Peptides against a protein of PDB entry 3MAZ. Designs and how they scored, part 109

Target 1, 99 residues: chain A of PDB entry 3MAZ
Amino acid sequence: VLNPMPACFYTVSRKEATEMLQKNPSLGNMILRPGSDSRNYSITIRQEIDIPRIKHYKVMSVGQNYTIELEKPVTLPNLFSVIDYFVKETRGNLRPFIC
Target 2, 99 residues: chain A of PDB entry 3MAZ as posed
Amino acid sequence: VLNPMPACFYTVSRKEATEMLQKNPSLGNMILRPGSDSRNYSITIRQEIDIPRIKHYKVMSVGQNYTIELEKPVTLPNLFSVIDYFVKETRGNLRPFIA

## One batch from the design tools (peptide; made by RFdiffusion4, then SolubleMPNN)

Design b2_p30_3_s4
Fold by OpenDDE base, seed 1:
Structure b2_p30_3_s4 (fold): chain B 99 residues (1-99), chain A 30 residues (1-30)
Amino acid sequence: as target 1 above (99 residues)
Amino acid sequence: DEEEKEKKKEEEEKKKEEEELKKLQKELLE
């Protein structure tokens, strides 16, 4: 079985992603969703350390790789690596939303 | 006091999570 997309990928809007994360925080706090352009994507997170914080990150398809749009961009080989990056860098604080 | 020890452990884990998130934010935004 080849899974072409991460399990936390959903064809939802920014608003819908936010609502999903707010409704069921126990299922995870990170969603990958389609971007407005072609093969671009966005990541929506809802962190709850002290108070809920929602942030969005743009993931740009560049050639065969993906770049997280930041002041200091991070380029990774695939979307699975993008999700893994967010999980590992926060040592599990960010978890893919699975329903 | 077991309840106080558990609260302290929970506070330490919460602090660790905050540090890791802060690290990511620093790496990504700074």
Scores: peptide ipSAE 0.091, ipTM 0.545, DockQ to the pose 0.023
Fold by OpenDDE base, seed 4:
Structure b2_p30_3_s4 (fold): chain B 99 residues (1-99), chain A 30 residues (1-30)
Amino acid sequence: as target 1 above (99 residues)
Amino acid sequence: DEEEKEKKKEEEEKKKEEEELKKLQKELLE
């Protein structure tokens, strides 16, 4: 099945995403969600390398691409690539939340 | 003894892997 959005995309708020990740950490630790602005998104993660850490990242729609707002911004062609970036750069430590 | 040395080596490698992961994720996690 061709999915238009990554499997870890949920139409939830920042608060709801945090709760989802905290309640079921075994299902993954990364959620993609709608941003407050049109055509923008946010990534919420809950990593446990040392202690539980919740962080949120902005994914801005720029033209036909998406820019992850990091110290050194990263621009990618689609949301699937955005998710892939987070997974690969953390060598699988970040995993898409699949419920 | 040799077994203890090997066990310590394994622990050091695991610790190194963890530290490398933290370093690699620095921009994403800070």
Scores: peptide ipSAE 0.069, ipTM 0.494, DockQ to the pose 0.070; fails the geometry check
Fold by OpenDDE base, seed 5:
Structure b2_p30_3_s4 (fold): chain B 99 residues (1-99), chain A 30 residues (1-30)
Amino acid sequence: as target 1 above (99 residues)
Amino acid sequence: DEEEKEKKKEEEEKKKEEEELKKLQKELLE
């Protein structure tokens, strides 16, 4: 049995996640979704400065932890911590999409 | 011109915000 998922987790594709973020930017700009054909996950974000920019990050399940695929990988104990990391490190610029 | 002055200030603030965002993204990726 798996633990509850973060509030910004949705069983959607990369395309659907992008559309969700574009449609309601006021609800947040970060979505957690299933990885392609794997037990892994992906983070999709949408930021707007000059123009809307979409980025995707891989979150790999490693043992009992999760590793965010960054230039310098970050390993955390659970998906909630992964979301918190993105929020904290960007000082609130990234916010979980709550529909 | 007041309108141009305001536009210039707005552009500077937007540029500043973009630079701050890039800094935060760099911090995240490193």
Scores: peptide ipSAE 0.052, ipTM 0.486, DockQ to the pose 0.025
Fold by OpenDDE base, seed 2:
Structure b2_p30_3_s4 (fold): chain B 99 residues (1-99), chain A 30 residues (1-30)
Amino acid sequence: as target 1 above (99 residues)
Amino acid sequence: DEEEKEKKKEEEEKKKEEEELKKLQKELLE
C-alpha cells in the first residue's frame, strides 16, 4: 500500500484542525495540513500533559526536503519523516490523527 | 503491603516518565 501523504494529512484550515483535535482526542493529537499560501505545510498538535495545549508549526518545503520551523530547524527528506520525528521525539505522546 | 508498594513504584515511575517527557517536549516544541 502506497500513500502519497501521511495518514494524518487533511486539507483543513488551522481552525478546522483545532476543532478536529478537540472533538475527537482519542483519534490522535497531531494533524498535518496545507500552509496558508504555498507548497508549505503546517503541523497542529493538541497535547494534554497538564492542560490541553494547541500549537502550530511550519513545515517549509526546501528543495526535495522539508524543514520544521523550530528555534533549531530540523530538515527531513519527506513528510512521513516529519510525522515520525514528532512521534519519536515525544516518545509516542504525539500520535497522528486518524479519522 | 506488597501490592500497594508495587502500585506506588509504578506511579513513581510513571510520574518520572511524565516529567521527563514534559521537559523534552518543552525543549523541542517551544
Scores: peptide ipSAE 0.051, ipTM 0.493, DockQ to the pose 0.021

Design b2_p30_4_s1 (from b2_p30_4, 11 letters changed)
Fold by OpenDDE base, seed 3:
Structure b2_p30_4_s1 (fold): chain B 99 residues (1-99), chain A 30 residues (1-30)
Amino acid sequence: as target 1 above (99 residues)
Amino acid sequence: SEENKELSEELKYARENNTKEYVPASEFEP
């Protein structure tokens, strides 16, 4: 039995995720997608602070948890917490992309 | 914790010290 996935999860490539965010910025600016490995994921974001910027973050499955690969890694208990982290730490600047 | 503040600090830096042109960027991902 598989746990439910966050609403902003899509089985898309890095390129496709970028295009989705660029075409419909009003729907959100953050996508969770499959990584290169079976149990790993990536987060693609599009922020417009001064000019649009696209960034990708690696989310690694580690045991029963997930680690966001940052200069100082952050480990969380599930993918919902990963999404929550990005929303919370940006004070709502990042919002999950809901198609 | 310091780790939990990194993303917020990155955004703060982007707002206050951003001198880069727009290019897709990745961190610790091929």
Scores: peptide ipSAE 0.036, ipTM 0.589, DockQ to the pose 0.074
Fold by OpenDDE base, seed 5:
Parts: C-alpha cells; structure tokens; sequence
Structure b2_p30_4_s1 (fold): chain B 99 residues (1-99), chain A 30 residues (1-30)
C-alpha cells in the first residue's frame, strides 16, 4: 500500500512543473514531483519578487527518511515534513501548489 | 532557470534566528 502524498505532488516533468507554476501563480509556487532517479523526488519553486525565478531541489530517499540536498543536508521523516520545511523556513513565502 | 536568490536570503534569516547555520540551497538539478 502506498503512503499518502502531499497535495502539491504531481506526476509531471521538470518542464511541466515550471509551466504549471507560471500559468497559475495564485495557486501556489511550489511543486513536488518525481525525481530523475527511482524513489527520489524534486521540488520546483517559482518566486516572483523582482523577476520570475525558478529553482529546483533534490529530495533523496535515504532509508525510511528523506534528505533535502543542501550544502548541509536536512533529513526529515516523510514528504509532508519536507513540504513543511520549505514553508516554515521561508516564513510562508513558499506555498504548495494546489489545483 | 534563474537562481532563486531570495530563497537563500529567507533560509539564512530563518536559520540564524533559530540558532542554525546558514546553508545555501543546492544547485539546479540536471
């Protein structure tokens, strides 16, 4: 049985995720999607402060946990915690894309 | 894609205020 996924998870490509965020920015600016490797994921964000800016993050499945690929990696117990981390660490600037 | 510099600033702020060291975001995935 598959564990539930965050609402901002979509089975889309890197390009499709970018297009989704560009088309409806009012619905959120963060998407979780399948990564390039099995059992891994990617986070795509789009922030529009001065100009639109896109960023991609790797979320690596390590054992039963997930590690956000940063200079100093952050390990969390599930994908919901990963999404919460991005929201919390940006004081709500990042919001999950819900359509 | 363009680098999200604002995210790095927000992460820095949050970590510093939570007695955590600033860690920059990873580079763009391939």
Amino acid sequence: as target 1 above (99 residues)
Amino acid sequence: SEENKELSEELKYARENNTKEYVPASEFEP
Scores: peptide ipSAE 0.030, ipTM 0.572, DockQ to the pose 0.089
Fold by OpenDDE base, seed 1:
Structure b2_p30_4_s1 (fold): chain B 99 residues (1-99), chain A 30 residues (1-30)
Amino acid sequence: as target 1 above (99 residues)
Amino acid sequence: SEENKELSEELKYARENNTKEYVPASEFEP
């Protein structure tokens, strides 16, 4: 029994996430997936600014919170907030992938 | 915040530089 996760969470690999985003870009461009450690996660994004580009971000479980690995790390209370952060900070450019 | 600005700047940079070659980027592996 898994606790509720964001709708864009999928138990997929980095490669699979990339393929999902490439195949159906109209469904969203952001996927949350398991990290190398079961308690950590990764976010894969596919942005079409000039040409399609794929990027991956590390989301680390730290205590009761989650930290997005950036030059200036961002710590948030839950994974829903992590997704919200990516959406808000990109002014909606990033949207959770819903299939 | 500095964190918010970083992400915004990264996106802005991508738009402004208009690179024509696709290269997957990652801040970590895998």
Scores: peptide ipSAE 0.032, ipTM 0.577, DockQ to the pose 0.077
Fold by OpenDDE base, seed 2:
Structure b2_p30_4_s1 (fold): chain B 99 residues (1-99), chain A 30 residues (1-30)
Amino acid sequence: as target 1 above (99 residues)
Amino acid sequence: SEENKELSEELKYARENNTKEYVPASEFEP
């Protein structure tokens, strides 16, 4: 059974996600996208602190949970929680890209 | 790898120090 996906989820490649964020920064700066040929996902962000910077993160499906691959991994129950984590950790600096 | 090590470290720092902004060291990708 397929559950609804976060609003910032798009079936796009790493390159396409980067272009989307650069083209319309006013719509948000975070995209969730499919991983390459797997049940995993990736997060692409464009933060504007000193200058705009594009970064990517792996979100691995582990059992019924999802783990954000960081030096200190973070495991969450669903993709909505993953998005929420990025928003909260950056105190709102990161916002889901809504096109 | 799709994981950006520099930003991952920035997130680590922010999490540990409750920092609001993550200052990336990588150059912008045009």
Scores: peptide ipSAE 0.034, ipTM 0.574, DockQ to the pose 0.154; fails the geometry check

Design b2_p30_4_s2 (from b2_p30_4, 12 letters changed)
Fold by OpenDDE base, seed 3:
Structure b2_p30_4_s2 (fold): chain B 99 residues (1-99), chain A 30 residues (1-30)
Amino acid sequence: as target 1 above (99 residues)
Amino acid sequence: SEELKELQEDLEEARKNNTKPYVPASSFEP
């Protein structure tokens, strides 16, 4: 049995994710998408404080967990936790893109 | 890169201080 994916997961490219976030910012500003390698993912965000800014984060599959590649990596048990981490750490500034 | 470093530091700082980070334009995994 395969576990479900987070609602903000879309099988889109970096470019497509950027376009989605730019087109409908009211639907959220964070997308989870397939990475360059199988079993890896990327998080694309669009923050609009002063001006719109796009950023991407690599999420690596490590064993049964996932690691957000940062200078000081953060490892979490599943992709839902990864999304939750981004939401909580930004105090809700980042919201999953739901369309 | 400098851009990547800034992005990582923003998240790390938020984690340490439970602050709301401002994430500038960045790039990671295509």
Scores: peptide ipSAE 0.046, ipTM 0.660, DockQ to the pose 0.168; fails the geometry check
Fold by OpenDDE base, seed 1:
Structure b2_p30_4_s2 (fold): chain B 99 residues (1-99), chain A 30 residues (1-30)
Amino acid sequence: as target 1 above (99 residues)
Amino acid sequence: SEELKELQEDLEEARKNNTKPYVPASSFEP
């Protein structure tokens, strides 16, 4: 049985994700999307701390797990955990974008 | 990487401060 995807997953490009976040910031500021390579993903965020900043992160599929490409990489067991990690480690600043 | 700098700082600070997550249930539908 296939596992469901996080609610903030959308089959959109980097550009489209950026536009979504800019147009409706009240709906959230984090999108999970397909990566450029098969089975990999990207996360696009629009974080407002000092000024609005758009950033993108790679989430690499490694076996049964996923590794967030950071200076200090973090490996998690599923995409839900990946989203949770982004939320908690930014102290709730990041919120999944929900249409 | 400039793209990762801000998040990395937030992540490090959150780890240090032992923050807890808050995500709407609809965001994580198993």
Scores: peptide ipSAE 0.066, ipTM 0.615, DockQ to the pose 0.279
Fold by OpenDDE base, seed 2:
Structure b2_p30_4_s2 (fold): chain B 99 residues (1-99), chain A 30 residues (1-30)
Amino acid sequence: as target 1 above (99 residues)
Amino acid sequence: SEELKELQEDLEEARKNNTKPYVPASSFEP
């Protein structure tokens, strides 16, 4: 089965994503959501390192790729790779929110 | 921006320090 969007993608606002992660942390701690601009996205996380922290990352559509807006930007070929990047870079601390 | 710098540093720290796996909701005390 081919799904064009990652399972943790939801058409929710920043506020709603935050609430989802806070209310149901056992389901995961990372949500992909639409950005303010068309074809752009944001990732909201609730990462537990020292204490639970809510953070938001901007994912910009650039051609057929996607760039995570960081001091040192990271460009990846698709949104699935973006999710994988967050999972890998946190060594599994981040997991896609599956509702 | 300073905000994005801080966000990136947090991610890098998580990898560097081998942060623990996700903890289920039952382990969280609000």
Scores: peptide ipSAE 0.090, ipTM 0.618, DockQ to the pose 0.256; fails the geometry check
Fold by OpenDDE base, seed 4:
Structure b2_p30_4_s2 (fold): chain B 99 residues (1-99), chain A 30 residues (1-30)
Amino acid sequence: as target 1 above (99 residues)
Amino acid sequence: SEELKELQEDLEEARKNNTKPYVPASSFEP
């Protein structure tokens, strides 16, 4: 049995995640998805500030923690914290996609 | 890549200034 995952986690590809976010923007604009073939993950977001923009971030599994791939990496203890980080740092602009 | 750089900078800027990040483009797959 798998440990619980964030509600916005879906076993989808980058393309599928993009389509999900575009189809139902009212349900949220952030999806966590599995990496290609490892313990890594990716976060796909769709922000509509000026125009709809899709962006992807790598979340690398490092030991028992996770590091968001950024110029100045951010390491967090679990995936829930990763989601919280994106929500917090964007002051709520990003919201987990819940369907 | 340039796309990755922009993505990282947007989030980094938000963190540094505690502001909402602006996402200026779509693309890049980890």
Scores: peptide ipSAE 0.083, ipTM 0.659, DockQ to the pose 0.163; fails the geometry check

Design b2_p30_4_s3 (from b2_p30_4, 11 letters changed)
Fold by OpenDDE base, seed 4:
Structure b2_p30_4_s3 (fold): chain B 99 residues (1-99), chain A 30 residues (1-30)
Amino acid sequence: as target 1 above (99 residues)
Amino acid sequence: SSENKELQADLDYARENNTKPYVPASSFEP
């Protein structure tokens, strides 16, 4: 049993996440999933601004926080904040996948 | 492999070309 996780978190692989987003784009375009390393996570997105594009980003667990390795790293206190970051930074273009 | 090296540009592009109304992430949580 895991502590409360964002609604868009699914215990799926990179491939499964891609398929979920492609199958039901109306349900959202962003999934949080387990990363390749323990306690790390990955964000998979499917954007359709011009053409459908799938991207995968790493979210690193560092101590009690999470870090997104951008040019200027962003550190957030929890996974809900990580999802909020992606939503806010895109002014709503990215939306949690909820099924 | 991850694509974090492109993330900032991806976020900027998404923001500048977004046509969807903003909805807080919290709105998607039960």
Scores: peptide ipSAE 0.695, ipTM 0.937, DockQ to the pose 0.652
Fold by OpenDDE base, seed 5:
Structure b2_p30_4_s3 (fold): chain B 99 residues (1-99), chain A 30 residues (1-30)
Amino acid sequence: as target 1 above (99 residues)
Amino acid sequence: SSENKELQADLDYARENNTKPYVPASSFEP
């Protein structure tokens, strides 16, 4: 059992996350999921501004923090902050998938 | 694999073309 996780965290595979987002786009467009055999995580999003696009991004566990490897890396203290970053940086375009 | 090399561009595109009102991530938590 994990410590409290963001509401959009699901123990699902890349494929399952994709299917969830495609099946119920009205519930949100962003899922946090476990990395493969590690303490890392992945963010799966489904954008449909022009056409539907599925993307996957790594969230790296570094010490007690998490790093999003951008051109200028962003380090955040917890997974809630990671989700907040994606929401804020898109001014609400990305929204956590709540099921 | 992941697509982090495209993430910043994806975020910028989403922000620039967003029509949804901003709702903080915390609003979706119990």
Scores: peptide ipSAE 0.687, ipTM 0.934, DockQ to the pose 0.651
Fold by OpenDDE base, seed 1:
Structure b2_p30_4_s3 (fold): chain B 99 residues (1-99), chain A 30 residues (1-30)
Amino acid sequence: as target 1 above (99 residues)
Amino acid sequence: SSENKELQADLDYARENNTKPYVPASSFEP
C-alpha cells in the first residue's frame, strides 16, 4: 500500500518544524509541511555541517507536478520525488525527519 | 520568507561537505 504523503510530511508551522528538528536532530534534518498558499508546500531543513543552520524553501504545486524555483527550475511528478531530489542532491546529507 | 535563491548553493555545500553514508529516500518510507 502506497503512502499518500512522504513520511517526513507533518502538518506543522514553520516555527514548529524548526523546533522539531532542533529537539531531535538524530531523527533526521528535513521536514515537508504545508505552505502558506493552497496546495503549495515548504521544506524546512536543519543542516549541521559546521554550525546548525535552519533554512526554508518553497515547493510550488503546478498542475499535477511540483516545481522547485531555482535559476533553472526543477519540476518533479510528486512529493516523494521532491524529497528524493533533496536527498540525492546532497548525497544523503539531508535525511527525512522520521518520528 | 523562503530562501529558494540560495537553495542550489546550499545543496552544493551539503554535497561537498557531506560525511554521512548515502541512503535513498525510499529507505525512509514505511
Scores: peptide ipSAE 0.650, ipTM 0.917, DockQ to the pose 0.673
Fold by OpenDDE base, seed 3:
Structure b2_p30_4_s3 (fold): chain B 99 residues (1-99), chain A 30 residues (1-30)
Amino acid sequence: as target 1 above (99 residues)
Amino acid sequence: SSENKELQADLDYARENNTKPYVPASSFEP
């Protein structure tokens, strides 16, 4: 069974994701993309609260879940929950890039 | 390289300085 991916998932490189976010900031500021390692992912964001800042974060596949390595690690059941985490934790400041 | 060591601070900063209305992540999915 192939489960669907979040709407902000794109099979793009770090560089391409950065360019996408810079080119169309009105479409959102967060992209989920394949990581450099098998079954891992990366989140690229472009915040523009004061000055534009591009950041890249790792989302590690651990068993059937996903872990975001923070001082206090967060483990989530699926990629939709990962996106939800970023949206909720910022009260909507981070928004999925919808092309 | 990744910036996970800064993530928590980045999330907190975004939340504290957010001016956008909250829209649930599910709203972006079909």
Scores: peptide ipSAE 0.690, ipTM 0.935, DockQ to the pose 0.656

Design b2_p30_4_s4 (from b2_p30_4, 11 letters changed)
Fold by OpenDDE base, seed 5:
Structure b2_p30_4_s4 (fold): chain B 99 residues (1-99), chain A 30 residues (1-30)
Amino acid sequence: as target 1 above (99 residues)
Amino acid sequence: SEELKELQEELEEAREKNTLPYVPASSFEP
């Protein structure tokens, strides 16, 4: 089965993504969702270290690549790499939400 | 509206000061 989008991609709003992560934290803590522009995306995460904390990141489409909007921006070739980056850089603390 | 509110929030996401998610320190000790 071919899927052009990562498994943690859902066509949900910012609010819905937050609710999904809150209701089923055991399924993962990271969701990729559509941005305000159809060509861009957002990532919503929920970390529960001391207290539950929700954060949102913008993933901007630039040419055929994607740039994660960070203090020091990171550009990657595809959305799968974007997800892998978040997993790798957090040493597995972040995991894609699989529902 | 709620839709406009979410749109505004989306536009405000990941500003210049946005950093990678927090990672707790390792518990390993020599």
Scores: peptide ipSAE 0.147, ipTM 0.664, DockQ to the pose 0.051
Fold by OpenDDE base, seed 2:
Structure b2_p30_4_s4 (fold): chain B 99 residues (1-99), chain A 30 residues (1-30)
Amino acid sequence: as target 1 above (99 residues)
Amino acid sequence: SEELKELQEELEEAREKNTLPYVPASSFEP
């Protein structure tokens, strides 16, 4: 399958994403979703290290690349790399939500 | 509307508030 989108991509709203992660935490804790416009995306995560915490990140299209809107922005070549970044940076604490 | 509110909240998030996901310190050192 030549799918340009990561497996954790879902066409859901911010609210729906939050509900998905809360409802089925065993399936993963990170989703990729459409952003405010068709060019951009958002990532919603739910970490349970101390207490459940929901956070959202903007993923902005910049040319052929994508920039994660962090305090110190990170630019990556594709959305798969974006997901991989979050997984690796958290040493596997974040895992793509697969349902 | 609620949809508009959600969209506005997403758009209003500033980069300075977006930090890397928290990673707890490991109990083991290599």
Scores: peptide ipSAE 0.148, ipTM 0.664, DockQ to the pose 0.054
Fold by OpenDDE base, seed 3:
Structure b2_p30_4_s4 (fold): chain B 99 residues (1-99), chain A 30 residues (1-30)
Amino acid sequence: as target 1 above (99 residues)
Amino acid sequence: SEELKELQEELEEAREKNTLPYVPASSFEP
């Protein structure tokens, strides 16, 4: 079976993504959503180390790859790798939102 | 409009300080 998009991808707005993460934190704390451009995306996370904190990251399509807009940009071959990067980088603190 | 709203949101995200997600220090030494 071919799955073109990560399971935590939802066609929701920035506001809706925030609400989803706030309502059901037990389902995960990371959502991938459409950007303003059809080929770009955004990652919304809700970390709760000390207090709940919402952050947003741009994921830009660059050729056949994707670049996470960080101070030091990270380029990856696909959106699955983008999600994996956030999970591994936080040693599992971030988990894809699955409902 | 919705188009303008989405553009403004993307612009706002681009203006944020884009640092890696916070990770607590690990006590494990491989």
Scores: peptide ipSAE 0.147, ipTM 0.657, DockQ to the pose 0.053
Fold by OpenDDE base, seed 1:
Structure b2_p30_4_s4 (fold): chain B 99 residues (1-99), chain A 30 residues (1-30)
Amino acid sequence: as target 1 above (99 residues)
Amino acid sequence: SEELKELQEELEEAREKNTLPYVPASSFEP
């Protein structure tokens, strides 16, 4: 039995994630996707403040936790917490893409 | 290969400015 994944997790490429977010911005603006390594992930976001901007963040599996690769790295216990962090830190500006 | 492509994308992401997602200062209240 596999552990549950966040609802905004999709087995898509960087390009596909970008297209998903651009195509249906009303469904959310944040996607979690597989990284190059089986235990790592990437977060793709699409913010539309001044103009649409796509950014990608690495989420690295470190021991039993996950570290978001930021200037000041943030380590969290699971992927749900990673998603929650992005939502809370942006006070809802980022929302998980729910298709 | 797909593996190489994924590694290249990872490198590209690693080279980006790893700042927190931008939110206008006016969106926050102390």
Scores: peptide ipSAE 0.142, ipTM 0.665, DockQ to the pose 0.053

Design b2_p30_5_s1 (from b2_p30_5, 12 letters changed)
Fold by OpenDDE base, seed 3:
Structure b2_p30_5_s1 (fold): chain B 99 residues (1-99), chain A 30 residues (1-30)
Amino acid sequence: as target 1 above (99 residues)
Amino acid sequence: NPMSSLENSGWDGSKESEKKYEERIKEQLS
């Protein structure tokens, strides 16, 4: 079974993701992209609290789940939950980039 | 605070921050 990917997933590099977020901030500020390994991913965000700040996070595939590499790791069942986590934890400050 | 966790995690794209981030990951897996 082939599962769908979150709408904010793009096959782009870290640099390209950063540029996308900077050019069109109105479309969202969070992108999911391929990691160094085909089974892993990375999240790039452009959070604007005081000033725009770029941050990257690794999302590691562990078994059938995914672990967000945070100060306190968070394991979730799928990539949709990963995106949802970032949205909820920031009370909507982070929004998936949709274009 | 979840927001603080995000702010204290990840890297900013620089080689230095990436190295520190990788180090933290290694510690968590050890």
Scores: peptide ipSAE 0.617, ipTM 0.901, DockQ to the pose 0.758
Fold by OpenDDE base, seed 2:
Structure b2_p30_5_s1 (fold): chain B 99 residues (1-99), chain A 30 residues (1-30)
Amino acid sequence: as target 1 above (99 residues)
Amino acid sequence: NPMSSLENSGWDGSKESEKKYEERIKEQLS
């Protein structure tokens, strides 16, 4: 049974996600997408702190939780928490892409 | 610093950066 997914989740490729963020930056700068493995996901962001920068991160499914593969990995209970983490940790700099 | 963590993580889409990212992940799992 399918459960609700974060609003910024799109079934797009890494390339498509990058293009979406570049084309409509006003709609947000963070996308959650399927990973290479159906059990995992990836986050694509386009931050504009100094200049536009595209970055991708892997979100690995571990048991019933998800681990964001950062320099210091962060494990959270669900994908909504994953998105929330990126938003909070950047003090709102990152916002879910909503189209 | 969370922002620094994000800055020091992930890959930019290039094959080279992806390999480096993967290597870092593997090291963490070791």
Scores: peptide ipSAE 0.615, ipTM 0.901, DockQ to the pose 0.742
Fold by OpenDDE base, seed 5:
Structure b2_p30_5_s1 (fold): chain B 99 residues (1-99), chain A 30 residues (1-30)
Amino acid sequence: as target 1 above (99 residues)
Amino acid sequence: NPMSSLENSGWDGSKESEKKYEERIKEQLS
């Protein structure tokens, strides 16, 4: 079995991703999904530090790398690194959604 | 603070929030 994409990647819309995270928060709180443009992606997270909050981020394909569109953009070599970045930067608060 | 960076970025799903997010992206590129 080939796994060219992170386990938390799902071919779902923004709305569907939100619903997935809301229905089963115990399975994780981060989803990678297709972006509106070819070769671009989006990440949807559901953090509940104080109250449940949904946020979306764009991951732009730049050459062979990917740039997370943050206040200070971060460029990484692959989508696995993108997921890892979100996990590490939140010290484990964000976890990939695994069905 | 990495966490604050995430808090200061992204959009909440609303069209207004998305617009502001894209505007910030535009500013970074220009």
Scores: peptide ipSAE 0.617, ipTM 0.901, DockQ to the pose 0.758
Fold by OpenDDE base, seed 1:
Structure b2_p30_5_s1 (fold): chain B 99 residues (1-99), chain A 30 residues (1-30)
Amino acid sequence: as target 1 above (99 residues)
Amino acid sequence: NPMSSLENSGWDGSKESEKKYEERIKEQLS
């Protein structure tokens, strides 16, 4: 099966994404959503290590790649790799939100 | 360390946090 977008991608606003994660934390804690400009995206996460914490990150389209705007930017070949990055970096703490 | 990297990035949804995040991005692009 060819899937052009990660399963945790939803065409929702920042506010909606936050509400989705808060409402059903058992379904995952990471959402990929459209950015302010076409071809750009944002990641919204809700980690519950100690207390629930919401964080947003920008994923900028650069040529055919994507750059996660972190303290030290990370460039990856596709959005699936972007999701994988967040999962791996947190050793599984972050999981894609599957509704 | 990987977790700390994410913790030191992004914004929490507040306007103040978002502003700081945007400033960091601009610095990287300059």
Scores: peptide ipSAE 0.620, ipTM 0.902, DockQ to the pose 0.768

